# Ledger of designs, part 308: peptides against a protein of PDB entry 3WG5

Target 1, 218 residues: chain A of PDB entry 3WG5
Amino acid sequence: LAKNIVYVAQIKGQITSYTYDQFDRYITIAEQDNAEAIIIELDTPGGRADAMMNIVQRIQQSKIPVIIYVYPPGASAASAGTYIALGSHLIAMAPGTSIGACRPILGYSQNGSIIEAPPKITNYFIAYIKSLAQESGRNATIAEEFITKDLSLTPEEALKYGVIEVVARDINELLKKSNGMKTKIPVNGRYVTLNFTNVEVRYLAPSFKDKLISYITD
Target 2, 218 residues: chain A of PDB entry 3WG5 as posed
Amino acid sequence: LAKNIVYVAQIKGQITSYTYDQFDRYITIAEQDNAEAIIIELDTPGGRADAMMNIVQRIQQSKIPVIIYVYPPGASAASAGTYIALGSHLIAMAPGTSIGACRPILGYSQNGSIIEAPPAITNYFIAYIKSLAQESGRNATIAEEFITKDLSLTPEEALKYGVIEVVARDINELLKKSNGMKTKIPVNGRYVTLNFTNVEVRYLAPSFKDKLISYITD

## One batch from the design tools (peptide; made by RFdiffusion4, then SolubleMPNN)

Design b2_p29_7_s2 (from b2_p29_7, 12 letters changed)
Fold by OpenDDE base, seed 4:
Structure b2_p29_7_s2 (fold): chain B 218 residues (1-218), chain C 218 residues (1-218), chain A 29 residues (1-29)
Amino acid sequence: as target 1 above (218 residues)
Amino acid sequence: as target 1 above (218 residues)
Amino acid sequence: MKAVEATKKSGGVVLDITSDPSAAREVAA
């Protein structure tokens, strides 16, 4: 029997327009091969709001399920990463990871202090993050608190509060636990039941450009 | 008589954290050599708000005058570039350049449409751009209209409306026209009279990293 | 080093103030 393919790719670092290009490339490859799903191993401190919103839209337009996996241990889906996760078909976290810290900021001053966002920006992102949570059947109150309290959660807390769907140590455990789960948002207008019973895992490498940008931003 | 040094550097492309590093490097070199001033040839469509605010702060903390020069013809100081210019000690533009288009956006959707900023973001940046204009003795009404009307100006209009100080075709004309001008903001707490009567012009090249990032973002 | 490190530490949603590409097209036309 032909094995269905599950793609795995890594996205690490700040959310930028380049991160959008990575998401687009990875999802497109998986769509072209009619993959059962793609798993994105996400480790981000956050980034640009525009890139984040575009990534969310790209995920929502995916022809296949997109699973955000906060991985490895020590990684985070911070700020923009949380929005991206909440906009995805399924969220998983590895033990020792974090999610949240979504308070919008205008940025950092030279002294490393935060340039605070005005209340309207905060309120906009509150409305947006709550919409993502509501649309995905996730905890909208906690989503708001990711902003209003700059809340960060452990995987266990995020699971308990209904922010995420899976805690998994590795890809194999993720596939095992998510097998038979319904996507939290539609794929092509329908909620899909994930089938990971007989799959081949394919790892997507970063492009040369991806490697070069990572090297420059490190 | 020892010639005073004027540095000239180019900053092109989107305003990012890397653009901040370029500004910091260029200004630091000029400060270390006790330059009379540094001229930054700026060509930008805009960029990140945080990087922009950090650049403005870095310019305001400069030990030497920082002149923003929108150059060459066809270049722009769009969006974030306008804020940076308004935060500088002197603004010059070459003929055939533009300044303005400062409406804050959350970004662009995948279809290239603008993701509109909520009114509070707009109002914050209105207040900020007006403060920069007021502090520099430049036209705060036009600064507001750069946002509210997404206004763009020619060099001649920008000069006429008191947004900029110099229209110049090249560095030599810029030095000639700006000689004897007072900085629009303080240098080390004092408004400085520029002296370009007996100066050596030194061009700062982009670092290897600068070239590599430009190559990747092109 | 320092500015890149500062952006690495605190996870914020950073706003963009890029120019409207539609407005840039009107000036180029």
Scores: peptide ipSAE 0.032, ipTM 0.557, DockQ to the pose 0.319; fails the geometry check
Fold by OpenDDE base, seed 1:
Structure b2_p29_7_s2 (fold): chain B 218 residues (1-218), chain C 218 residues (1-218), chain A 29 residues (1-29)
Amino acid sequence: as target 1 above (218 residues)
Amino acid sequence: as target 1 above (218 residues)
Amino acid sequence: MKAVEATKKSGGVVLDITSDPSAAREVAA
């Protein structure tokens, strides 16, 4: 019986238009091979709102389940990363990771202090993040507090509060725990039950361009 | 009699945190030398709102007059560039340049279409750009229309409508036409009369870092 | 070095106010 494929790809660093290109490339490869799912190992401090919204849309348009996995230990799905996770078909976190800190900012001042977003912008992103949480059947109150209180959660807290679906130490534990779960958002208009029985795990390497840009942006 | 110094520096490309560092460096050099003014030759399609707001604040905190000069012909003070100009002590434009197109966007979609900013964000920037225009005694109605109508103006139109103060072909014509003008915003709490009689023009070159980053971002 | 470090700390959602390249073309014509 042809082994079902699960792709795994890493996305690390700031969320930019380049990060969108990485998501698009990785999801497209997995779609072309009719993969059972793609797991994105995410480690991000956040980034641009536009790129984040485009990534969320690309995930929602995916022909296969996209699992966001906050990995490895020490990684975060901070700010834009939280929105991306909340827009995905399933969220997993490794122990020692974090999610949240979603307060929109206009940026940083010269002294490194935050330039606060005006209430109008904050309210827009509150509505947006709450919609992502509601649409995915996740905790919209906590999603709002990621902005209003700049709340950050541990994996265990995020699981307890219904922000995420899985806490897993590695890909094998993730596959085992998520096997038989329904996607939190539809795939092609239907909620999909994940089938990770007898899967082949394929790792997608960063492209040469990905490595070069990571080197320049780091 | 010690010749009064006018510094001239070029800032080209997208408005980013790096562009802020350039503005800060250039203005700081001119402040340290007690220059009569600094002229920033600006050519920008726009950029980040945070960097723009920081640049505006840095200009407003300047101990010397900061003149924004949209130069050379073919250049623009588009989007963020218009805000920077409106936040400056004097605006000049060369023939064949443009100002305006200030509609805030969340960014670009995958297909290159604009992701529209929500009305709340648009309204924030309307209030902000109008405040810059009003504070500088410039046309706040046109400043609003730079957003609401995505209006772009020629130098002649911008002068006619009271958006800018000078149309000049080059630095010499700019100095000649702006000599004796009052700054449109205060310098250290006072409106300054520009004195460009017997000035030495000093050009500030991009730093090695400026050249390297321009090479990477282009 | 210092500017790169400031970007590391708080992953704020940053807004862009870049002009539409298409709008810039109409004024240059």
Scores: peptide ipSAE 0.035, ipTM 0.432, DockQ to the pose 0.307; fails the geometry check
Fold by OpenDDE base, seed 3:
Structure b2_p29_7_s2 (fold): chain B 218 residues (1-218), chain C 218 residues (1-218), chain A 29 residues (1-29)
Amino acid sequence: as target 1 above (218 residues)
Amino acid sequence: as target 1 above (218 residues)
Amino acid sequence: MKAVEATKKSGGVVLDITSDPSAAREVAA
């Protein structure tokens, strides 16, 4: 029986328009090959709201399930990363990772102080993050608290509170645990049951451009 | 008599954290050499609010006058670029350039539609842009209209309305016209009278990192 | 180093949604 393909790619660093291009490229490759899913190993401190929203839309427009995997240990899906995760078909976290801290900021002052977002921005993103949580059947109260309390969660807490679906140490454990799970949002208007019983894992490497941007942004 | 130094650097493209690094680097070089001023040739469609605010702060903390010059012809100081200009010690524009279009947006949807900023964001930036205009003795009403009407101005209009100080075709004309002008904001707590009577113009080239990021972001 | 957010040619002031670095450290401790 032909093995179903699962792609794995890594996205690390700040969420930017380039991060959108990475998501788009990786998902497009996986779509073209009719993969069972793509797993995005995500490690981000956050980034741009626009890029984040575009990434969420790109995930939601995916012809295949997109699994956000907060990986490796020590990684975070912070701020924009949490929104991306909440907009995805399945969220997994490795032990020793974190999710949350979604308080929108206008940025940092030169002295390193946070420039707070005005209340309407905060309220907009509260509504947005709650919508992502609700659409995905995830904990909308905790999603709000990611902003209002700048809450960060461990994988175990995130699982316990119904923010994420899987805690897994590696890709193999992720595939094993997520096998037979339904996507938390539709793929092409349908909730998909993940079939990881007979899969080939294919790793997508960053493009040279991807590596170069990462090198410059690090 | 020792020639006073005027530095000229170019900043082109989107306003990002990297653009902040460029401003910081260029201004720091000019500060270290006790330049009479630095002229930043600016061509930007806009960019990030945080980076913009940081750049404004960096300009305001400059030990030397920072002149924003919208250049070359066809360039714009759009959106974030307008805020940067309004936060600077002197604004110049070349004929055939533009300034304004400051309506804050959350970004673009995948379909290319603008994601509008919530009214509180817009109001925050209205207050902010008006403060920059007021602090610099520039037209705060027009600064507001850069947002509320998404107004763009020609150099001649911008000069006429008291948004900018100089219309100049080139650096030499800029130096000539701005000679003896006071900075529109203080340098180290004092308004500086620009002295361009006996100056050496030094061009600062982009770093390799600057070029690489520009290449990647283009 | 703060990642250069390459935005599309959006003529707009775009908001950043970045985490407070202080909040991320508390969960890792």
Scores: peptide ipSAE 0.033, ipTM 0.534, DockQ to the pose 0.280; fails the geometry check
Fold by OpenDDE base, seed 5:
Structure b2_p29_7_s2 (fold): chain B 218 residues (1-218), chain C 218 residues (1-218), chain A 29 residues (1-29)
Amino acid sequence: as target 1 above (218 residues)
Amino acid sequence: as target 1 above (218 residues)
Amino acid sequence: MKAVEATKKSGGVVLDITSDPSAAREVAA
C-alpha cells in the first residue's frame, strides 16, 4: 500500500522575500508529490510585512495541509511568525518555544530603539491578525493582544487559550497528536482530516541559494 | 595644501537592512577621514520602509554632507530611493534617470499584483515624505504626488519643480555644479556651503559581504 | 551586524515600500 508522505522542512531567521521563495518551493514540492501534509519547522524573530502576507496567501492557496511547527526548543514564532502560524492549517509548538509579540514596527532607530508604527498601521494589523484567527477558529482576542499588549505565550498557554492546536516534543509526537485532527482552514475549499497512521517522513533541505541567503542574514 | 576629499560609493538594488549597513559603513569611513562630502550613486527600485527610515536618520546624523546621485543613466531613485534622496543634503540626477513612484505597498501577491497599503498607511507616508521635503526646502506638493499619483519625474522635471538640486552627467559635472551650494539640511546643526574647488575623489568599493548580498538580491 | 542584532530581539512586522513596476512602464513610454 503506497505510504502517505509527510514532508518536513525548516525555515529559520527573518521573514523576507527569500523566505517566501522557500515556502513556495517547499509547498510546491510537497504538492507535486501529493503529500498528506508538509510540516514547516519555524524559528523566526519576525520580518517584512509583505513577505509575511505573501507567505500567508501561499499557505492558504496550498493544495495540501501546511502545518507550522515552532521548533526546536528555544525557537519562536515571533511577530511575522505568529501571522504565518495563524494563516496555516495547523499550529504546533515544542516545549520551550514562544509565540506572539506581533506589534508592527516601522523599524529600529540607529540607537537600536524601535520606531513605533503609527496607530493607523497598528490598527490595520490588528484587523488582519484578528481575521486570520477568526478564519481559522482560533482566539481572536489573544491575537489582538499579541499586538496591543505585545503579548508572548508559552506553548501551554497558547494551547490553553485556543491559539494553537498541538504541543509536541518532536515530529513523531506531532504526527501522533495531530492524527485525526481537521485542518483549521480549508484545503482546496474543504476541511481535511489529517491521516498520519501510516506515513513516510521526508525531509526537504534548503537549496544552495537558501543556504547562501541564510549565511548572509544570520 | 591638504586636498579636500570627496568620497564616491555605489548603492544598487533593493533597500534592505544590508543597504543600511552599506550607508552606515560608507558614511562612517568618510566621516573618519573628515571628507568634504560623500556622494552615493543610487540605483534602486525601492525596498523596506524600516531600512529606508533608518538610512534617512543615518544621513541626517552624518557629520559630513551626503549627496544622493541617481546614476548611471537608466538608474532610478524609485520609492524608498526617493525618500532617501529627500532626506539627504543634496540630490543630483544623471540624464535618463528617474525619481518618484513612492506609493507604499504591502507587497506583491503570488500573481505578481501589488497588495495595496490601506489608506491609513498611505497617509502616514504622505505625512512623512512631506516632512522630508519641507525640512529640506524641496517641493512638498510634488512629494505628496509621488504617493497619491504614483508620479515619476525626469531629472529636468525634478529640477524644474524644485525636488532636486542638480542635473549632472558625471561626477565631475556634479562637483562643478554643486560647488558653492548650501546643503538642503543641516550638518551638525549648520547649513554647510559645499567646497569642491580643490578636491580629491576617492571611490569606496563594496565590502566582500556587500558584494555577496548584492549577488543574492539581484 | 548591530542593526541586524537589534532586529533579532523585537520581531516587528515591517512594511515594504517598493515601486510599482507598472508605473515605471508609463514613464518609459
Scores: peptide ipSAE 0.028, ipTM 0.450, DockQ to the pose 0.333; fails the geometry check

Design b2_p29_7_s3 (from b2_p29_7, 14 letters changed)
Fold by OpenDDE base, seed 1:
Structure b2_p29_7_s3 (fold): chain B 218 residues (1-218), chain C 218 residues (1-218), chain A 29 residues (1-29)
Amino acid sequence: as target 1 above (218 residues)
Amino acid sequence: as target 1 above (218 residues)
Amino acid sequence: MEAVERTKKSGGVILDITSDPSAAKKVAA
């Protein structure tokens, strides 16, 4: 019996236009092979709003389930990473990771201080993050508080509050726990029940370009 | 008689955190050598708001005059480039260049369409660009219209409306025309009269890192 | 009358939603 394929790829660092290219490439490969899902191991401090919004759209346009997995331990889905997660078909976190801190900033001053976004930007992103949470049937109040309180949550808290769907130590535990779960958003207009029985896990490597960009941005 | 040094450096492409590093490096070199000024040949379609604001601050903290020169012909100081110019000690443009188009955007959609900034973001940047214009004694009404009308100006129009100080075909004409001009903002708390008599022009090359980043972002 | 190609996609001022590195440190405490 042919094994269903699950792809696993890593995306690490700041969310940029190049990060969008990584998401697009990885999802496209998994779509071409009619994978059961792709798992994106995400570790990000955040990044650009435009790239984030494009990534969310790319995930929502995916022909297959895209699972955001905040991994490894010590990783975060901070800021833009939280929006991406909330835009995905399933969110998982490893123990010792974090999610949240979504307050939009204009950036960092020369002294390393944050240049605060005006309330009006903040309100736009509040509306946006709430929409993502609502569309995915996740906690929109906590999603708002990720901005208004710059709240960061543990995996256990995020699960408890209905922000995420799975806490898992590794890919095997993630596959086991998410097996039989429905996607939180549609895949090709339908909610998909994940079937991780008899799967082959395939790891996607970063391209040379992906590695070069990561090396320059780190 | 020791010649006063004028540095010339090129900054091309999108305004990013790496563009800030380029500005910082170039200005620092010119400061260390007690240059009469540094001229930054700027060609940018725009970029990140944070990097732009940091660049403006770095210019305003400069120990020497920083002249933004929109160069060569066909170049633009678009969006973030206009803010940087308005934050500088002197703005020059070559014939066949443009300035303006400062409407803030959240970025570009997957289809390449602009993701519009909410009115509230637009209003923040209106206030900011007007402050830069006012601080430099430049036309704050036109600065506002760079956002509200997404206005782009020719060098001749920009000069006529008091947005820029010099139209020059090359560095030699720029030095000649700007000689004896006062900086539009203070240098170390004082308005400086530019002295381009008996100057040595030194061109600063991009670092290897600068070239690599430009190659990846182009 | 050289048509200044006005249509160069002027890159807007793009917002960053990067997290405060200091906020990330609060969860590790």
Scores: peptide ipSAE 0.030, ipTM 0.485, DockQ to the pose 0.563; fails the geometry check
Fold by OpenDDE base, seed 5:
Structure b2_p29_7_s3 (fold): chain B 218 residues (1-218), chain C 218 residues (1-218), chain A 29 residues (1-29)
Amino acid sequence: as target 1 above (218 residues)
Amino acid sequence: as target 1 above (218 residues)
Amino acid sequence: MEAVERTKKSGGVILDITSDPSAAKKVAA
């Protein structure tokens, strides 16, 4: 019996157009091999709104479940990373990670101060983040507070408040705990029950381009 | 008598945080050498709002005049490039270039369609682009229409409407035509009269990092 | 190429959603 495949890939750093290309590449590989799921180990401080929205759309159009795993300990799904997580089929966090801090900004001034987004932009992203939470059956009130209060949560808090589905220390614990869970959003119009029985884990590495971009953007 | 120095540098491609670093580096070099001005040959389709706003601020904080030159023929100062130009001490365009198309967008959907900015964002950038035009004594009505009508102008139209100051085929013609012009915004709180008599032109090359980023972002 | 080209066609001002480093520091403290 062909083992069910679960892909694992890492995305680290700022969310940019290149981060979209990484998501697209990783998901495409997993789709081609008809994987049971792909797990994206995410560590991001945030990034571009456009890239974030495109990544969310790419995840929602995936032919397979996309699991966002905030990993390793010390990682965060901050800002754009929270939107990406809320747009995904399942969210997991490792102990010692964080999620939230979603207040949109126009950027940083030369002195490093935040250029505040006008209330108008903030309200757009409040509506958007709430829609992602509602569509995924996650806590839309907390999703709003990620912006309005610039709230950040621990894994335990995020689980307790119904923002995430799993707290797991590693991939093995993640697979064990998420086995039999339904996706929080549809895959090809259907909610999928994850089957991580008799799974082969395959790790995807960054491309040469991805490594080079990461080296330059860091 | 020490020749007055004019620096010339090129900025091409999308406006990003790396484009800010290029502007900052180029202006800093020219400031250190107490140049009469720096000319930035600009060719951009636009880019990030944050980077654009930071670039505008960096230009306005420059100790020397910063001239934006839309060059070569076929180049554009589109979207973010128009804001940068309007934030500068002098705008020049080569024949066969364009300026405008400033409608803010959230980005592109997966199908390549534009994700429209909410009216709220559009109104913010209308106010911002009009402020840049007003502060520089340029046509604020046309600056607004760059957003509201997604207007693009030829060099001849932009000159006629008081959006730009010079149409020039090359650096020599630019120096000749802009000699004796006052900067459209202050340099260290004072409007400077450009003195391009007995000038040495020095070209600045992209750093290795700039070239590598350009190669990867292209 | 194509996705970078689609972002190259960005005839628009694109906003950032970046976390406030000061807010992120509050959780790491």
Scores: peptide ipSAE 0.030, ipTM 0.453, DockQ to the pose 0.321; fails the geometry check
Fold by OpenDDE base, seed 2:
Structure b2_p29_7_s3 (fold): chain B 218 residues (1-218), chain C 218 residues (1-218), chain A 29 residues (1-29)
Amino acid sequence: as target 1 above (218 residues)
Amino acid sequence: as target 1 above (218 residues)
Amino acid sequence: MEAVERTKKSGGVILDITSDPSAAKKVAA
């Protein structure tokens, strides 16, 4: 019997291999406790492509629904964060957050200018982000425009265009609005209807390593 | 008057934005003290392309010669480390070290398999590594093979093929062997003849931040 | 002390150039 438990964990900062470890740890804890879902409060400017793809795979392999929640106000699911969101079972955003800006880059030059990715990389990530959108029944055209136009959307726009499923001010509103929604991707081969009736919310703390990395990467 | 000072600093671990900060800090200290050169003891498996390119630019902008020394025995200038070395004023290696394995990757999948870079990225980095080799008068054919064949070389092979300039067991042997050598790239628009006659060796300690990052990234 | 607004450079999807762990094993053998 699924416990009436929803885990909430925060992931903030650049997407790295350490961010993968955080996702893996958090999801594993929630899986072990047979949680109804885990909500990941995400605030990221982006990061590494490999870590992002691994995180997406880890989410897709989850035994429970993984909800990406762009939170708090002022947070973003930028670049790699958008891919992670699109790879998740449900996307929510708080008012005053953003999603998009997915243009792949090789990085930043010393002068702070972007080192553009070669067109083949851009095309690879266009195909990849479109696949994530298609698999999740989200707007693949807008997903492509997150790269081609470096588009960023508000929560209201993202909801309107079918990129995300929920706009919520806090965890309580998120649980209320997402209750009875089906996951946008399968859990163990099945689309799950979220049941947030009479749930206990459990907050997961970052590990010491998580805190240390966040402090250094911020 | 250039002080008869040579700085030595260690950079170990993955090439990241923090590694750039280390390079920048170390080179800046050595520049401020009008050092004859700085030796960077490098041990890296590779890392981020952007950080690598920024490090190369920072080396090229140095007011003093920057010597990359692959040290200690067992260390490597792998992947990004090879690019950094090829972008430097002089390359030395200790016996039992390696250089090469420069194939660009998107990263590692969850199963530990490499996510191959698209051919356009590979071609970009082939062009880039060849440019570094050509600009430094080093073996551009071998530099290409570091990518195309994922080639790794011993110090003796690297010296033989004209990839590096010095094989040295320690700092003293490095200073002795490199004394009177010209830099492979210019310093302030001039090829500098290294003068390690009667030099004071000054070791730079990693900052607290450097130590913390190394501990987390290892 | 001017808060160096670390311009939240929208972190693009950044590529990695890391060594193949399998390739490193071949030189030590």
Scores: peptide ipSAE 0.030, ipTM 0.480, DockQ to the pose 0.334
Fold by OpenDDE base, seed 4:
Order: structure tokens, then sequence, then C-alpha cells
Structure b2_p29_7_s3 (fold): chain B 218 residues (1-218), chain C 218 residues (1-218), chain A 29 residues (1-29)
């Protein structure tokens, strides 16, 4: 029986237009190879709202399931990362990771203090994050509280509250636990049942450009 | 008589956290050398709101006058670039450049369409851009219209409407025309009279990092 | 080291203020 392919790629750092390009490239490769799914190992403090919204849209347009996996331990899907996760087909978290802290900000002042977003911006993103949660059958109340209370959750809390679907220590445990789960949003208009029974795991390396940007931003 | 130094540096491309680092580096060098001023040759389509606000604050905290010069011909101080200019000590434009188009957006959809900012965001940036114009004694009505009408102006229009202070073809003409002008905002609590009578022009080169980022983003 | 500390602080959804590329094309034409 031909092995189904599951791709794994890492996306780390701030959510930017470049992060969109990474998502697009990785998902496109996995789509071209008719992968069973792609797992994106996500570690982000957040980033740009535009890039985030585009990434969500790119995930929702994917021809294959996109699993957001907050990994490794110590990683976060903070702010924009939470929106991306909520817009995805399945969310997993490793122990010792976090999700939430979605309070929109205009940025940081020179002293590193937050430039507060006006209430109007906050309310827009409340509506947006709630819509993502509702569309994916996830906890919209907690999604709102990620903004209004700047709430951050552990994997166990996020699972308990119905924000995420899986807690897993590694890719093998993730594949095992998510096998037979339905996607939380449709793939090509249908809720897909994940089949990880006979899979080959393929790691997608960062491009040369990806490595160079990381080297420059470090 | 010791020649006063005027620094000239180029900032081109999207306004990002890296653009802030460029502004900070360039202004810091000019401050350390007790320059008469620094001229920033600006060419930007816009960029991040946070980086923009931080750049404005960095300029306002400068120990020396910061002149934003929209240069060369074909350049723009679009969107975030307009805010930066309005936050500066003096604005100049070369013929064939533009300023304005400040409508805040959440970003671009995958199809390249604009993700509209909610009215609440727009109103926040209207208030902010008007404050920058008012503080600098520039046209706050036009500053608002840069958002509400997505208005772009020629150098001649911007000068006529009191948005900018100088139209100049090159650095020499800029120095000549701005000589004896007062800064539109204070430097260390005082409106400084620019003195370009006996100046050495020093060009600041982009760092190796700056060149590498440009190479990767092109 | 310093770049890593700046990245840790940016935990917000940050808005973009970019010019409408359609509007920018109108001025360049």
Amino acid sequence: as target 1 above (218 residues)
Amino acid sequence: as target 1 above (218 residues)
Amino acid sequence: MEAVERTKKSGGVILDITSDPSAAKKVAA
C-alpha cells in the first residue's frame, strides 16, 4: 500500500509577509505531493495583522489539512499565532508551550512599552477571533478572552476549554492522537478524517532565503 | 572656522522594525558627531504602524534636526512615510516625488486586494496624523485627507498646502533652501535655526546587515 | 542577543499602514 505523506515544517519568529511566504511555500509543496496533511511546528510571539489574516486565508484555502503544532517545549502561539491556529484544520500543543495573549497593539514604544490599540481595533479583532473560533467549533468565549483579558493558556487548559484538539510531546504522538480526528474546518468543502495509519513523515527545510533571514534577525 | 557636518543617509523600502534600527543608527551617528543636521533620503510605500510610531518618537527625541527628504525623483513618502515626515523637523521633496496615501489598512488579501481597516482604526490614525501636523505647524486638514480621501500630493501641492517646507532637486539645493529655516518641531525643547553656511556633507552607508536585507527583500 | 530580546517583546497583533498599491499606481501613471 502506498505510504501517505505527512509533511512537517517549522515556522519560527514574528508573523510577517515573509511568514506568509513560508506558509504558502510549505502548503503548496504538500498540496503538490497530495500529502495526507502538513504539520506546521509554530513558535511565534505574534506579528503583523495583515500577514496573520493572509496566513489564515491561505490555510483555509489549502487542498490538504493544515495542523498547527505549537512546538517545541518553550514555544508559543502568541497573539497572531493564536489566530493562525484558530483558523487551521487542527491545533496541537506540546507540553510546556502556550497559546493566547492576543491583545492587539499598535506596537512597542522605544522604551519597550506597548502602544495600546484603540478600543475600535480591539473590538474588530474580538469579532474576528470569535468568528475563527465559531467556524472551527472551538471556544469563542476563551477566544475573546485571549484579547479582553490577554489570556494565555497551557496545553492542558486549552484542550480542556476546547481551544485545541491535541496535546502531544512529539510528531509521533501527534500523528497517533490525531489519527481518525475530523478537521475542525473543511478541506475543499468537507470535514476530512485524518488518516495517519501508514504515513511517511517528510521534513521541509527552510529555504536558503529563510535561513538567511533567520541569521540576520537573530 | 570648523565645518559643521550634515549627514545624509538613505532609507528605502517598507517601514519595519529594521527601518527603525536604520533610523536609530543613522541619527545616533549624527548625534555623536554633533552634526548640524541629518538628512534622511526617504523612499517608502509605507509599512508597519508600530515601526512608524517608534521612528516618529526616535526623530522627536533626536539631539539634532532630522530632515526627511523624499528622494530621488520617483520616490514616495507613502502611508507610514508621511507620518514619519510629519513627525520630523523639516520635510523636503524632490520634483517627481509624492507624499500621502495614508489610509490605514489591515493588509492585503491573497488576491492583492486591501483588507480594510475598521472605521475605528481609521479614526485613530486620523487623530494621530492630525496631532503630528498640528505639533509641527503643518496642514492638519490635508493630513486628515491623506487618510479620508487617500490623498497623494505632488511636492508643489504639498508645499502650497503647508504640508512640507522645501522642494529641492538635490542635497545642495536642499541645504541652500533650508538654510536659516527653523525646525517645525523642537530639538531638545527649542526650535532650531538650521545653519548650512559652512557644512561638510557626509554620506552614511548602509550597514552590511542593511545591504543583506535589501538583497533578500528585492 | 539584543535582536532576540526585541522579538520577545512584540507579542501583539500589529497593524500595517501600507499605501494602497492601486492608489500608488495612479500617481505613478
Scores: peptide ipSAE 0.030, ipTM 0.496, DockQ to the pose 0.356; fails the geometry check

